Peptides against a protein of PDB entry 6J07. Designs and how they scored, part 87

Target 1, 107 residues: chain A of PDB entry 6J07
Amino acid sequence: GQRGWFCGSVSQDLRQFWVAEGGTISDPRAADFLFSCDASHPDTLRIYQSLDYIEDNATVFHAYYLSAVANAKIKNSVALGHFILPPACLQKEIRRKIGSFIWEQDQ

## One batch from the design tools (peptide; made by RFdiffusion4, then SolubleMPNN)

Design b2_p24_6_s4 (from b2_p24_6, 11 letters changed)
Fold by OpenDDE base, seed 4:
Structure b2_p24_6_s4 (fold): chain B 107 residues (1-107), chain A 24 residues (1-24)
Amino acid sequence: as target 1 above (107 residues)
Amino acid sequence: MDEVIRELLELGEEVRKIARELRE
């Protein structure tokens, strides 16, 4: 199964959707997917500071991905890569290169 | 951290590019 961790910034609705789609909720160390809605939230910051993340074994995704999947006509048209949530210190440079993040466009 | 972010961002950018081309 797919194991997901959720930052406290993620709504209960999105967590419930994850479970409804067959996912389970776990701690960050056991999770296959890490979801957050706020790169500056203490929960997310702890992920960025973890060895797994620093060693490129973990990626944080914006939980808006789940909302996009729920509303997509074609599920596979929603690319998880569009929802990478990098540390706040990197976001400005990333926006310069590829434009605003998708969750910033829709919210 | 940086390598994973870079690779996935490149993937995302490519997907967006393809999507735009398909709409044109």
Scores: peptide ipSAE 0.040, ipTM 0.582, DockQ to the pose 0.104; fails the geometry check
Fold by OpenDDE base, seed 3:
Structure b2_p24_6_s4 (fold): chain B 107 residues (1-107), chain A 24 residues (1-24)
Amino acid sequence: as target 1 above (107 residues)
Amino acid sequence: MDEVIRELLELGEEVRKIARELRE
């Protein structure tokens, strides 16, 4: 099964889409996927400060991934890796090296 | 820094390097 955690910054519509596609919603520690729309949201910051994240055992993804999947004719054509949401302090350096994030281009 | 993020950064740099070399 696909267990997902959602930051408060993620809309209810995206959460409902996740469930409609067969996913379940859980707490961060039990979740396989962590979704957020705001790296500066308190919920997301708590993830970045967690031991699991610090030890590289957790990854936060931008919830726009779900929108991209919903709009794609071929669902598996959307690469989850392109939607990694890093801490705000790292985003500037990442944009410098690999360009703007997908969610910033399409929104 | 997340390990996955590091991998993406390295891949991005490699792609750009190759692209520049092909344009020369």
Scores: peptide ipSAE 0.029, ipTM 0.566, DockQ to the pose 0.052
Fold by OpenDDE base, seed 1:
Structure b2_p24_6_s4 (fold): chain B 107 residues (1-107), chain A 24 residues (1-24)
Amino acid sequence: as target 1 above (107 residues)
Amino acid sequence: MDEVIRELLELGEEVRKIARELRE
């Protein structure tokens, strides 16, 4: 599906791109994709605290994925897995293992 | 949460590795 939820930290431009590409915007419970630009944003924190997320039924992705897709010459060259946005408490160790997140590199 | 994160991160790491190799 193409149902997406967006944290308040995500710009309207990225939301509009999602819709322009055929996506729809829904509440977190109905969404197939959860997008955020800030793991510490209250909206995102509520996702991390939700039962769906705790039970591994939800994944949060950094919305920069959409920007990367928009700018990519080959659409499927952008791997969604690179844009998983874990809780802040895990990010430090993740950076140690796989390096800085993609959205941090372009800042 | 933890399982999904681990799996997706692993996939991401593998893709990045392959990408680096292709650029060489």
Scores: peptide ipSAE 0.042, ipTM 0.580, DockQ to the pose 0.104; fails the geometry check
Fold by OpenDDE base, seed 5:
Structure b2_p24_6_s4 (fold): chain B 107 residues (1-107), chain A 24 residues (1-24)
Amino acid sequence: as target 1 above (107 residues)
Amino acid sequence: MDEVIRELLELGEEVRKIARELRE
């Protein structure tokens, strides 16, 4: 299994999907994957401000990744790297370089 | 955080480039 932490911004449906796929839910310190749907949510902000994140020991991913996996026609075709959720202060520059985020395109 | 993000974003860009080429 794989350990995941979920921001309060993530729906219960996506959490249930994670568990159904063999994942477990843990606190952010023990998690292998950190999922959020809102970079400005207090839960996510606490991650960004944590020493683990600042020291490159944690990465936050947009939970839309799980939805993409659930809907993928080809197994393992969804690239996790497309779903990094960076702090708001970095998003503008990232959009300039690589374009809008996938979860924004779906809106 | 910046280094990890940079590396993963680079991987993501590569995947998107490949996907675009396959669609052409």
Scores: peptide ipSAE 0.038, ipTM 0.579, DockQ to the pose 0.103

Design b2_p24_7_s1 (from b2_p24_7, 7 letters changed)
Fold by OpenDDE base, seed 5:
Structure b2_p24_7_s1 (fold): chain B 107 residues (1-107), chain A 24 residues (1-24)
Amino acid sequence: as target 1 above (107 residues)
Amino acid sequence: MEALEERNRKLAEEIVERRLEELE
């Protein structure tokens, strides 16, 4: 199954899409996927400070992934790996090497 | 703190590698 946790920064529409696609919503510890739209949101910050994150048992993804999936014409054409949301302290460093994140580009 | 920094370093490298591989 697909167990997901959502930061408070994620819209109800995206949460509803997740459920409509067969996903369930759970707490961060039980979730297989963690979604956020804001690395600086208190909910997301708690994830980045957690033992699960430090031990590489938790990864946060930008919820824009769900929007991309919803709009994709070809099923499975959207790669989740391109939507990893890093802590705010890493974002400038990463942008210097790759440019803007996908969720920051024109929608 | 060292463990967190190591996790962050690896995460940054992963993100960069994924994007650069796509561009090549």
Scores: peptide ipSAE 0.695, ipTM 0.925, DockQ to the pose 0.645
Fold by OpenDDE base, seed 3:
Structure b2_p24_7_s1 (fold): chain B 107 residues (1-107), chain A 24 residues (1-24)
Amino acid sequence: as target 1 above (107 residues)
Amino acid sequence: MEALEERNRKLAEEIVERRLEELE
């Protein structure tokens, strides 16, 4: 499906891009894709605390994925799997192994 | 809490593995 949920940390521009590409916006329970720009945002924290997340039925992706797709020269060249947004408590550990997240490399 | 910790561990491993596989 093309149902997406957006944390309040995600800009309206990215939300509009999602809709323009044929996506719809729904609540987290009905969404196929969950987007956030801040793992510490209250909206995102509620996802990480949910049973759906614990049972591996929910994954949060960084909304920068949408920006990358919008700017990609070749469609389908951006892998969603590279944009999994983990809880804040895991990020330092992960960075020690991979260096930095994709959404941090343009900073 | 244990279930959450297990989920987080698996998630971290998945993220790391995806990045490392991309570099191979």
Scores: peptide ipSAE 0.694, ipTM 0.925, DockQ to the pose 0.644
Fold by OpenDDE base, seed 2:
Structure b2_p24_7_s1 (fold): chain B 107 residues (1-107), chain A 24 residues (1-24)
Amino acid sequence: as target 1 above (107 residues)
Amino acid sequence: MEALEERNRKLAEEIVERRLEELE
C-alpha cells in the first residue's frame, strides 16, 4: 500500500480522500509520500531539517495534488512531479523562473 | 549547513527544469 504523511496544514477532506483511494496514514519516517499545504508550518519545517530530506530520501509534495486528482476527468492525468513543495527560502527565486506554482494558479 | 544548501540548490533546479520541459 501507499503510505502517506500529512502536515497539520492539510485538511481532513484531503486525508480522507487519500485513504479512500487506498492509501494509509503513517509517520514521516515510514511514509512514501509527504504532503503539506504550508512550507512554513512547523511540521513541514521539521521535514526540511531532517537527514532524510538532506540526503534526498524525502520529498514534500503540496497536498493540492490530491485535490487535482479528485477533480481530474482522467485519473492519471495529474503529475505528482509538478507538486514538489520546496522550502519557503527557495520559493521566491523559483517563481522568478517559472512564474507561479501549480497550486497557486487556481487561487 | 552545506549539505542542506546543496540539497536545496538541487531541488530548485529540479523544479525549474520540470516546468520548463512542459513548455517545450
Scores: peptide ipSAE 0.695, ipTM 0.925, DockQ to the pose 0.647
Fold by OpenDDE base, seed 4:
Structure b2_p24_7_s1 (fold): chain B 107 residues (1-107), chain A 24 residues (1-24)
Amino acid sequence: as target 1 above (107 residues)
Amino acid sequence: MEALEERNRKLAEEIVERRLEELE
């Protein structure tokens, strides 16, 4: 499905883009995709604390994915898997291994 | 607590693996 949930940290423009591309907006429990721009936002923190997340049934993606899709010159050139947004407590150690996240490199 | 920590560990590994696979 194309049901998405959006953290309050995500701009209205990106939400509108999602809908324009055929997506719908739902609550986190019903959503197929969870988008956030801030791992420390209370909305996102609730996801990381949920059983769905712990049981690997929920993954948060950085909403910059949608911006990348909107600006992509080649169809399907943007991989959602590159935009997994981990909890803030993990980000420093991840950066030590891979460098900056994509959403940080492009800004 | 342990379940969350384990999930986080696996998530970190997944993210790292995905990025490194793209570099190779």
Scores: peptide ipSAE 0.696, ipTM 0.925, DockQ to the pose 0.649

Design b2_p24_7_s2 (from b2_p24_7, 11 letters changed)
Fold by OpenDDE base, seed 1:
Parts: sequence; structure tokens; C-alpha cells
Structure b2_p24_7_s2 (fold): chain B 107 residues (1-107), chain A 24 residues (1-24)
Amino acid sequence: as target 1 above (107 residues)
Amino acid sequence: SSALEERNKKLAERIVKAKLEEQA
């Protein structure tokens, strides 16, 4: 499905793009995709503390994925796996292995 | 370890694996 939940940290433009592409917006429990731009945002923290997350039934993705998709509509497909947003406590150790996250490269 | 710690370990491994496969 194409049901998405959006953290308050995600811009309205990206949310509108999701809907324009045929997606629907729902609560986290019903959503197939969870989008956030801030692992430390209260909305996102609640996801990381949820049973669905702990049981590997929920994964948070950085909303920059949608921007990448928008820019690559006539280009190669964008891999969702490159946009997994981990809890803040994991980010430093992950960066030691892979370098900067893809959403940090434009900074 | 706790269930959350196991989930986080799994997530970290998934992220690293995805990045390494891209670079291959």
C-alpha cells in the first residue's frame, strides 16, 4: 500500500507531494511508510518506543527520500533503503562505518 | 540485551549493509 505517516518535522511540501503521487496520509499504526526529518522530534521518538518498532514491524525513513524521488522521476529509481532514519543514539556509530547519511550531504 | 537493543542492532546492520551494497 501507499499509506504514509508524517512527523511534524516534515514540510507540508513533501507531504503534498506524497498525496499528489497517489499516497494517503494515516496515523502511524495504519501507515505503511513512516517519514521524519528529525530522529529527536517527539513524534518520531514515540515511534522508536512503540511495540511495532521493537518487533521490527515499523521503520522510520527520512522524508528527504520524497525529494529525491521527485527529482528522479525521469531518472534511475531511488533506493528507500538508503533513507532509513535510525534513533539518534545509533547515528554516530553508523556514520563511522558508512560516512554521512544521504540527507546530510547537501549540508 | 533488551528487545530494543536487539532491534537497534538489527537496524544498524541493515543500514550498513544497504550502503555497502550500493558501493559494490
Scores: peptide ipSAE 0.676, ipTM 0.927, DockQ to the pose 0.627
Fold by OpenDDE base, seed 4:
Structure b2_p24_7_s2 (fold): chain B 107 residues (1-107), chain A 24 residues (1-24)
Amino acid sequence: as target 1 above (107 residues)
Amino acid sequence: SSALEERNKKLAERIVKAKLEEQA
């Protein structure tokens, strides 16, 4: 299914795109995809503190993924795995290894 | 908690692996 949860940090435009593409919006527990634009937003922090997250049953993705999909010229060219949004406490050490995140490069 | 720390470690590894594989 295409059930998505959206942090309050995600713009209405991206939410509308999700729905336009056939997605539905659900609560975090029912959602198949969790989208956020801010790892430090209270909504996202609640996800990182949840049992679902701790048990690796929940992963937060940066909502910029949807923008990338919308602008993609080649079908299936956007990899969701490149848009995993980690907790703020991990981001610095990750950047040391991979450089800036995709959503940071395009901003 | 140790469980959260382990989850975060796994997540970091997943992210790094995905990026490095894409660059290779």
Scores: peptide ipSAE 0.676, ipTM 0.927, DockQ to the pose 0.642
Fold by OpenDDE base, seed 2:
Order: C-alpha cells, then structure tokens, then sequence
Structure b2_p24_7_s2 (fold): chain B 107 residues (1-107), chain A 24 residues (1-24)
C-alpha cells in the first residue's frame, strides 16, 4: 500500500506531493513508509525507541526521497534504499564507510 | 539494550550494502 507517516520535520510540500501521487497519511503503526528529515526530532526518536523498530518491522526514510522522485527524469529511477535514515548515533560510522548521504549532497 | 544494539548494527549493514551495490 501507500500509507505514510510523516515526522513534524517534513515540509507540507512533500506531504502534499505524497498525497498527489496517491499516498495516504496514517499513524506510525499503520504506515507502510515512515518519513523524516531529522533523526533527532522527537517524533523520529519515538520511532527508534519503538518495539516495531527494534524488531526490524519499521524503517525510517529521509523525506528527501520524495523530492528526488518528483524531480527524476525517469520514473522509478530513485532507489528508496539509498534514503534510509539511521539514528544520529550511527551516522558518523556509516559516513566513514560510504561517504555523505544523498540528502546531504543535493540539499 | 542488546536488542536495540543488534537492530542498529543490522541497519548500518543494510545501508552500507545498498551503497556498495550502487557503486558496483
């Protein structure tokens, strides 16, 4: 499905794009996709502390994914897997291995 | 907790794997 939850850190424009593309807005437990622009936002932190996250049933994605999709020349050319947003405590170690995240490069 | 640490480790590995596959 296309059920999405949005952290308060996500702009209204990106939320509107999600809906325009056929998505719906739901609470985190019902959502298929969780979007955030800030791993340190209280809304996102609650996700990382949830049982769903700990049990690998929830993953947070950076909302910049939606912007990338909106601006893509080729439909479905943007890989969601490149926009996984990890907790702040993991980001430095991950950058050491892969470099900067996509949202840091284009924004 | 140990469960959270394991989840975070798994997440980091997933992110790294995705990036390496893109570069291949």
Amino acid sequence: as target 1 above (107 residues)
Amino acid sequence: SSALEERNKKLAERIVKAKLEEQA
Scores: peptide ipSAE 0.674, ipTM 0.927, DockQ to the pose 0.638
Fold by OpenDDE base, seed 5:
Structure b2_p24_7_s2 (fold): chain B 107 residues (1-107), chain A 24 residues (1-24)
Amino acid sequence: as target 1 above (107 residues)
Amino acid sequence: SSALEERNKKLAERIVKAKLEEQA
């Protein structure tokens, strides 16, 4: 589906882009996609503590994905898999393996 | 919890795997 939840850390512009592309906004339990720009934001922390997340039924993506899609030069060139947003406690470990996250490279 | 730790471990592996597959 095209139902998305947005952390309060996500700009209104990115939310509007989601809707403009045909998406709808829902609560996290009903959402097919969860977007955040801050793993430490209280909204996102609640997701990581949820049963859905623990049971691997929910994944949080960095909302920069939407920006990348909006600005993509090549159609279908943006991979959602590169925008998985892990809890803050994992980020240092992951960076040691892959380097900076894609959303950090353009910051 | 152990369940959360396991979930986080899997998530980290997924992220790393995705990056490696992109480079391969």
Scores: peptide ipSAE 0.676, ipTM 0.927, DockQ to the pose 0.632

Design b2_p24_7_s3 (from b2_p24_7, 10 letters changed)
Fold by OpenDDE base, seed 2:
Structure b2_p24_7_s3 (fold): chain B 107 residues (1-107), chain A 24 residues (1-24)
Amino acid sequence: as target 1 above (107 residues)
Amino acid sequence: SEKLEERNKKLAEEIVKRALEEQR
């Protein structure tokens, strides 16, 4: 199955797109994919503090991935791996090395 | 905790690696 959890920072449109594409929405503990638009949102912070995250059993992705998929001309041309959303405390250091995150480039 | 720091370090390295490969 394709089970996803969504932070409160994610729009209803993106959630609906997920469901329209065959996904289901679940609690973070049962979800295979965790989506957020804000690493500092309380919902997302709880994920980063969880045992699942610490033990590398949970990864948060930026929900802009879904928007990119929706706009892609070629199916499956968008790589989820490029949309990993790290905790806020890591983002500045990462940007020094890569420039900007993909979701920031299309703002 | 030390475990969290290790997880964060690993995550950062992964993100950087993926991004740099895409920029080629």
Scores: peptide ipSAE 0.716, ipTM 0.939, DockQ to the pose 0.655
Fold by OpenDDE base, seed 5:
Structure b2_p24_7_s3 (fold): chain B 107 residues (1-107), chain A 24 residues (1-24)
Amino acid sequence: as target 1 above (107 residues)
Amino acid sequence: SEKLEERNKKLAEEIVKRALEEQR
């Protein structure tokens, strides 16, 4: 089983998918995976301000990853590493180099 | 803090690196 934390910005559908795939939901400190759909949401901001994040023991992923997994015929074809959600203050400079994030491309 | 800025810098570099490798 995998332990995940979810920002309030993440839909119940994606949370339910996580559980259906064998995941459990926990608080951020106990979670192995942190999911959010909004880097500016208060829940996510608290993560970016935490000691765990500063010490590189916490990484936030965009919950769109779960949607991509749900829609993929081959589940392991979706790379979690492509869904790292950075703080809002970094997003503009990152976009200048890579273009739109994966979760923004079809919106 | 300086530690936070360093963390953010490394994170940005990681994201860019992964994305550019995928775009090849």
Scores: peptide ipSAE 0.715, ipTM 0.939, DockQ to the pose 0.654
Fold by OpenDDE base, seed 3:
Structure b2_p24_7_s3 (fold): chain B 107 residues (1-107), chain A 24 residues (1-24)
Amino acid sequence: as target 1 above (107 residues)
Amino acid sequence: SEKLEERNKKLAEEIVKRALEEQR
């Protein structure tokens, strides 16, 4: 399915894009995709503390993925797997290995 | 918890793996 949950940190524009592309918005339990722009946002923190996350049934993606899709010239050229948003406590050690996350490269 | 730490470790490894493969 194409059911998405959005953290409060995600702009209304990106939410509207999701719907315009045929997606629906649901609560995190029913959602197939979880989007956030801030791993430290209370909404996202609740996800990282949930059983679904702990049991590997939930993954949070950075909503910048939607912006990348909107700007892509080639369909399916943007890989969702590159936009996995980890908890804040993991980000420094990950950056030491990869440099910067994709959503940070334009900043 | 132990389960959460394990999940986080797995997630970090996955992210790093995907990123490094793409950078090559």
Scores: peptide ipSAE 0.717, ipTM 0.939, DockQ to the pose 0.655
Fold by OpenDDE base, seed 1:
Structure b2_p24_7_s3 (fold): chain B 107 residues (1-107), chain A 24 residues (1-24)
Amino acid sequence: as target 1 above (107 residues)
Amino acid sequence: SEKLEERNKKLAEEIVKRALEEQR
C-alpha cells in the first residue's frame, strides 16, 4: 500500500479519500508521500527543516492533488509532480515565473 | 545553511521546469 503523512492543515475529507483509495496514514519518517495545504504550518515547517528534506530524501506535495484526483474524469490524468509544495520563502519567486500554483487556480 | 539553500534552489528549478513544460 501507499503510506502517506498529512499535515494538520489537510482536511479530514482529503485524508479519508486517501484511505478510501487504498492508502494508509503514517508518520513523516515512514511515509512515502507527504501532503500539506500550508507551507507555513508548523507540521510542514518541521519537514522543511529536517535532514531528510535537506538531503533531498523528502518532498512535500500539496494535498489538493487528492482533490484533483477525486474530480478527474480520466484515470491517471493528474500528475503528482505538478503539486510539489515548496517552502514559503520560495513561492513568490516561483509564481513570478509560472504565474500561480495549480492549487491556487480555480479558487 | 548552504545545504538548505542548495536544496531550495534545486526544488524551485524543478517546480518551474515542470510547470513551464505543462503550459507549453
Scores: peptide ipSAE 0.717, ipTM 0.939, DockQ to the pose 0.657

Design b2_p24_7_s4 (from b2_p24_7, 12 letters changed)
Fold by OpenDDE base, seed 2:
Structure b2_p24_7_s4 (fold): chain B 107 residues (1-107), chain A 24 residues (1-24)
Amino acid sequence: as target 1 above (107 residues)
Amino acid sequence: SAALEERNRKLAEEIVARKLAEQA
């Protein structure tokens, strides 16, 4: 499905793009995709503390993915897997291994 | 909790693995 949840940190423009592409907006429990621009936002923190997250049934993606898709020359050329947004407490150790997150490189 | 810490560890490993696989 194309049900998405959006943290309050995500702009209205990106939400509108999601809907324009055929997506719908739902609560986190019903959503197929969870988008955020801030791992430390209270909305996103609630996701990281949820049973769905702990049980690997919820993954948060950085909403910049939608911007990348909108600007892509070839449709479906943007890999969602590169936009997994981890909790803030993990980001330093991850950057030590991969350098920088893709949303940090493009912004 | 232990469960949350384990989930976080696995997530970090997944993210790193995806990046390294893409670069290979």
Scores: peptide ipSAE 0.723, ipTM 0.941, DockQ to the pose 0.642
Fold by OpenDDE base, seed 4:
Structure b2_p24_7_s4 (fold): chain B 107 residues (1-107), chain A 24 residues (1-24)
Amino acid sequence: as target 1 above (107 residues)
Amino acid sequence: SAALEERNRKLAEEIVARKLAEQA
């Protein structure tokens, strides 16, 4: 089993998909995966300010990853690493280097 | 804080590196 935390910005559909795939929902401290759809949401901001994040023990992923997994034709074809959601203060400079994030392209 | 800034910088570098590796 895999434990996930969800920001309030994540839809119930994506949360339900997580559970349907065998995942459980937990608080951020117990979660193995942290999902958000909004780096500026208060829930996500609290993560970015936490000691766990600062000490590199927490990473936030964009919940669109789950949508991509749900729609994937080939199992394991979606790389979680491409869905790392950085703080809002970093996004502009990152986009200058790599272009739009995946979740922005497919929205 | 300095620690947070360092974490953020490393995260940015990681994201960029992953993307560049994909394109290579």
Scores: peptide ipSAE 0.723, ipTM 0.942, DockQ to the pose 0.643
Fold by OpenDDE base, seed 3:
Structure b2_p24_7_s4 (fold): chain B 107 residues (1-107), chain A 24 residues (1-24)
Amino acid sequence: as target 1 above (107 residues)
Amino acid sequence: SAALEERNRKLAEEIVARKLAEQA
């Protein structure tokens, strides 16, 4: 099974989609996937400060990934790796190199 | 902390690398 944790910044619709696709919702320690829509949300900040994150045992993904999956015409056409959500302190320098993040586009 | 800064730097590099690989 797929265990996911969700920041409070993630809508109930996306959480429901996760469950509808066979996922379960758990605390961040037990989760295999961590989803957030806001790197500055207190829930997400706690992840970035956690030992699991520091030791490279946790990665936060932007929950827009789930929206992209839901709207994809071809299954598995959406790459999770493109939705890694970095801490706010890194985002400007990353944008200077790659441009806007996927979740910031087409808005 | 130094450990956190190192983790962050590696994460940034990973994100950039993935984007560059996609464009190649």
Scores: peptide ipSAE 0.723, ipTM 0.941, DockQ to the pose 0.637
Fold by OpenDDE base, seed 1:
Structure b2_p24_7_s4 (fold): chain B 107 residues (1-107), chain A 24 residues (1-24)
Amino acid sequence: as target 1 above (107 residues)
Amino acid sequence: SAALEERNRKLAEEIVARKLAEQA
C-alpha cells in the first residue's frame, strides 16, 4: 500500500513529496506507513500508546527516509528498516549499541 | 503496561539487529 500518516513534526515538503510519488495521506489507523520527525511529539506519542503499536501492527519511521529517497540516485537503494523511529525512552540505550541514528548523522 | 514494555524491548532488539547485520 501507499497510504501514509504524518506527525505534525513532518514538514509540508516531505508530505508533498509523498503525494507526488503516488502516496496518499490518511489517518494512523488506515495508514500503511507512519512518519515522524520527533518521537516526543504528542502525535507520535499517541501512536506508541496505541493498541496497533503494542500488538506489533504499527511501526513509526523517521520521515528523513523520504528525504533520502528523494536524493537517491538508485531506486530502492534506501532501506526503510534503517529509519525505524523508536520511543524516546529507548533511544539512548540503542545509540550505545549502534551509534547515532541515520537521521542524526547529517545534523 | 507489561505489553508495552515487551513491545519496546522487541523493537529495540530489532533495530540493533538490523544495524549489526548491515555492518557484518
Scores: peptide ipSAE 0.724, ipTM 0.942, DockQ to the pose 0.639

Design b2_p24_8_s1 (from b2_p24_8, 13 letters changed)
Fold by OpenDDE base, seed 3:
Structure b2_p24_8_s1 (fold): chain B 107 residues (1-107), chain A 24 residues (1-24)
Amino acid sequence: as target 1 above (107 residues)
Amino acid sequence: MKEKLEKRNQEIKERILEIAQKEK
Protein backbone atom coordinates (compact mmCIF):
# COMPACT_ATOMS: atom_id res chain seq x y z
CA GLY B 1 0.00 0.00 0.00
CA GLN B 2 0.84 3.67 -0.11
CA ARG B 3 -0.56 5.01 3.14
CA GLY B 4 1.69 7.51 4.84
CA TRP B 5 1.87 9.29 8.16
CA PHE B 6 3.68 12.60 8.48
CA CYS B 7 5.24 14.22 11.49
CA GLY B 8 4.44 17.88 11.98
CA SER B 9 8.07 18.57 11.06
CA VAL B 10 7.39 17.61 7.43
CA SER B 11 6.56 20.42 5.01
CA GLN B 12 3.23 20.65 3.26
CA ASP B 13 5.05 20.47 -0.07
CA LEU B 14 6.35 16.99 0.65
CA ARG B 15 2.92 15.89 1.84
CA GLN B 16 1.40 17.20 -1.37
CA PHE B 17 4.01 15.37 -3.42
CA TRP B 18 3.12 12.14 -1.65
CA VAL B 19 -0.55 12.59 -2.51
CA ALA B 20 0.25 13.64 -6.08
CA GLU B 21 2.17 10.40 -6.53
CA GLY B 22 -0.85 8.39 -5.47
CA GLY B 23 -0.31 8.18 -1.74
CA THR B 24 -2.83 8.74 1.01
CA ILE B 25 -2.34 10.28 4.43
CA SER B 26 -3.38 8.37 7.53
CA ASP B 27 -2.77 8.09 11.24
CA PRO B 28 0.37 6.22 12.34
CA ARG B 29 -1.47 3.00 13.14
CA ALA B 30 -2.91 2.69 9.64
CA ALA B 31 0.14 3.98 7.78
CA ASP B 32 2.52 1.82 5.78
CA PHE B 33 5.21 4.50 5.80
CA LEU B 34 6.08 6.94 8.55
CA PHE B 35 7.88 10.14 7.58
CA SER B 36 9.60 12.71 9.75
CA CYS B 37 12.23 15.41 9.48
CA ASP B 38 13.03 15.54 13.18
CA ALA B 39 13.61 12.58 15.46
CA SER B 40 13.17 14.90 18.44
CA HIS B 41 9.78 16.23 17.35
CA PRO B 42 7.01 15.27 19.78
CA ASP B 43 5.08 13.52 17.00
CA THR B 44 8.07 11.34 16.14
CA LEU B 45 8.94 10.67 19.76
CA ARG B 46 5.47 9.23 20.24
CA ILE B 47 6.20 6.79 17.41
CA TYR B 48 9.47 5.64 18.98
CA GLN B 49 7.61 5.05 22.24
CA SER B 50 4.81 3.06 20.61
CA LEU B 51 4.34 -0.69 20.72
CA ASP B 52 4.30 -0.77 16.93
CA TYR B 53 7.84 0.57 16.83
CA ILE B 54 9.10 -1.61 19.67
CA GLU B 55 7.62 -4.73 18.08
CA ASP B 56 9.22 -3.96 14.69
CA ASN B 57 5.91 -3.10 13.03
CA ALA B 58 6.90 0.49 12.39
CA THR B 59 9.99 2.19 11.00
CA VAL B 60 10.42 5.93 10.67
CA PHE B 61 11.97 7.34 7.50
CA HIS B 62 13.30 10.79 6.89
CA ALA B 63 10.93 12.73 4.64
CA TYR B 64 13.88 13.91 2.54
CA TYR B 65 13.39 10.58 0.79
CA LEU B 66 10.40 12.13 -0.97
CA SER B 67 12.45 15.11 -2.06
CA ALA B 68 15.12 12.78 -3.41
CA VAL B 69 12.49 10.81 -5.33
CA ALA B 70 11.01 14.00 -6.76
CA ASN B 71 14.41 15.09 -8.05
CA ALA B 72 15.67 11.71 -9.22
CA LYS B 73 16.48 11.37 -12.90
CA ILE B 74 16.21 7.59 -12.85
CA LYS B 75 12.96 6.06 -11.69
CA ASN B 76 13.35 3.84 -8.62
CA SER B 77 16.95 4.94 -8.14
CA VAL B 78 16.37 6.17 -4.60
CA ALA B 79 16.70 3.50 -1.93
CA LEU B 80 14.32 3.91 0.98
CA GLY B 81 16.67 2.00 3.24
CA HIS B 82 19.14 4.85 3.19
CA PHE B 83 16.55 7.09 4.83
CA ILE B 84 15.78 5.20 8.02
CA LEU B 85 15.50 7.85 10.73
CA PRO B 86 16.80 6.50 14.03
CA PRO B 87 15.97 7.93 17.43
CA ALA B 88 18.09 10.90 18.43
CA CYS B 89 19.89 8.84 21.07
CA LEU B 90 21.46 6.68 18.34
CA GLN B 91 22.43 9.31 15.81
CA LYS B 92 25.75 10.40 17.30
CA GLU B 93 27.06 6.85 17.41
CA ILE B 94 25.86 6.13 13.88
CA ARG B 95 27.50 9.29 12.52
CA ARG B 96 30.82 8.16 14.00
CA LYS B 97 30.58 5.18 11.65
CA ILE B 98 28.99 6.57 8.48
CA GLY B 99 29.96 10.24 8.74
CA SER B 100 26.58 11.81 8.03
CA PHE B 101 23.07 10.85 7.05
CA ILE B 102 21.93 11.46 3.48
CA TRP B 103 19.50 14.18 4.57
CA GLU B 104 22.41 16.03 6.18
CA GLN B 105 24.57 16.06 3.05
CA ASP B 106 24.89 18.95 0.63
CA GLN B 107 22.13 19.30 -1.93
CA MET A 1 9.63 -2.53 28.01
CA LYS A 2 12.89 -0.65 28.34
CA GLU A 3 14.85 -3.73 27.36
CA LYS A 4 12.58 -4.30 24.36
CA LEU A 5 13.05 -0.73 23.23
CA GLU A 6 16.83 -0.99 23.59
CA LYS A 7 16.78 -4.18 21.56
CA ARG A 8 14.73 -2.49 18.84
CA ASN A 9 17.07 0.48 18.79
CA GLN A 10 20.08 -1.82 18.49
CA GLU A 11 18.45 -3.52 15.53
CA ILE A 12 17.77 -0.17 13.86
CA LYS A 13 21.37 0.90 14.38
CA GLU A 14 22.74 -2.34 12.96
CA ARG A 15 20.39 -2.13 9.98
CA ILE A 16 21.59 1.36 9.14
CA LEU A 17 25.24 0.37 9.49
CA GLU A 18 24.77 -2.70 7.32
CA ILE A 19 23.12 -0.67 4.56
CA ALA A 20 25.94 1.86 4.69
CA GLN A 21 28.54 -0.90 4.48
CA LYS A 22 26.86 -2.46 1.45
CA GLU A 23 27.09 0.85 -0.36
CA LYS A 24 30.91 0.71 -0.26
Scores: peptide ipSAE 0.726, ipTM 0.940, DockQ to the pose 0.562
Fold by OpenDDE base, seed 1:
Structure b2_p24_8_s1 (fold): chain B 107 residues (1-107), chain A 24 residues (1-24)
Amino acid sequence: as target 1 above (107 residues)
Amino acid sequence: MKEKLEKRNQEIKERILEIAQKEK
């Protein structure tokens, strides 16, 4: 299934799109996909501190993925892997290598 | 737990970098 959890930083529009595409909204423990727009948001921080994250059972994705999917002309052209949202403490180092995250480029 | 978290974070970095590498 497509069970998703959403950080409070994610807009209602993106949540509605998720549901419109057949997804459901659940708590983090039951969710298959975790979406956030802010790695420093308290909701997201709790995920990074959870055993599920530490034990490689949970990955947080930037919710901009949903915007990219909504605007895509070709189905399945948007790769979820490009939207992995790392903890804030890692982002500066990662940007040194990749330049900027996808969700930062279109803004 | 700190060591496990650091290991997980390192894996996340590597995963992101690998994906970005394939894109270029």
Scores: peptide ipSAE 0.725, ipTM 0.940, DockQ to the pose 0.611
Fold by OpenDDE base, seed 5:
Structure b2_p24_8_s1 (fold): chain B 107 residues (1-107), chain A 24 residues (1-24)
Amino acid sequence: as target 1 above (107 residues)
Amino acid sequence: MKEKLEKRNQEIKERILEIAQKEK
């Protein structure tokens, strides 16, 4: 399925791209994909505290994935797995291992 | 619930690290 939820931190342009690619927008409980640009945004924080997240039924992805897909020369060349957005409390430790997240490299 | 959340967070961290290692 292509049901997506979007944090308020995600631009309307990325939401519109999702719909243009055949996706629909839903509440987080019905969504297949959860997108955010800010792990500290109140909308995203509520996800990280939800039962769906805690029980391993929800994963948050950085919405920059959609931008990468939009700009990709080869369709399906962008891997969603590289855009898992962890809670803010984990990010510093993860960066010590991987350097920087993909969405931070062009900032 | 705190223990379950911590376990989930650890899993997320490990998943991210595993993906990063596979790409090297």
Scores: peptide ipSAE 0.725, ipTM 0.940, DockQ to the pose 0.601
Fold by OpenDDE base, seed 2:
Structure b2_p24_8_s1 (fold): chain B 107 residues (1-107), chain A 24 residues (1-24)
Amino acid sequence: as target 1 above (107 residues)
Amino acid sequence: MKEKLEKRNQEIKERILEIAQKEK
């Protein structure tokens, strides 16, 4: 019963996993979760420019979260909060403080 | 709108930093 939107940068495998886990795929406006693998992808950029994002009603998460869940010993052990995907303009500054994003550590 | 976007971006940054700091 969870609605998700996927940037074109997300693989079909991860999309299929989402559906297999009971999720559905919808447009960004109807989605509860927004997944992307590239903050600079045109699809994702449109999200960052949307009113929903600006008004704090939408957050983009890195789709690697789904991969982490799929490979986790305990599914609920993976925290979605660690996979917030910020706009590209913020990433350098954030990395200076935290080092690397989780999705970059396994890359 | 530019100001609102900048504010939102700063909030996102702060949220990420807070989560990262909490795990350390």
Scores: peptide ipSAE 0.726, ipTM 0.940, DockQ to the pose 0.573

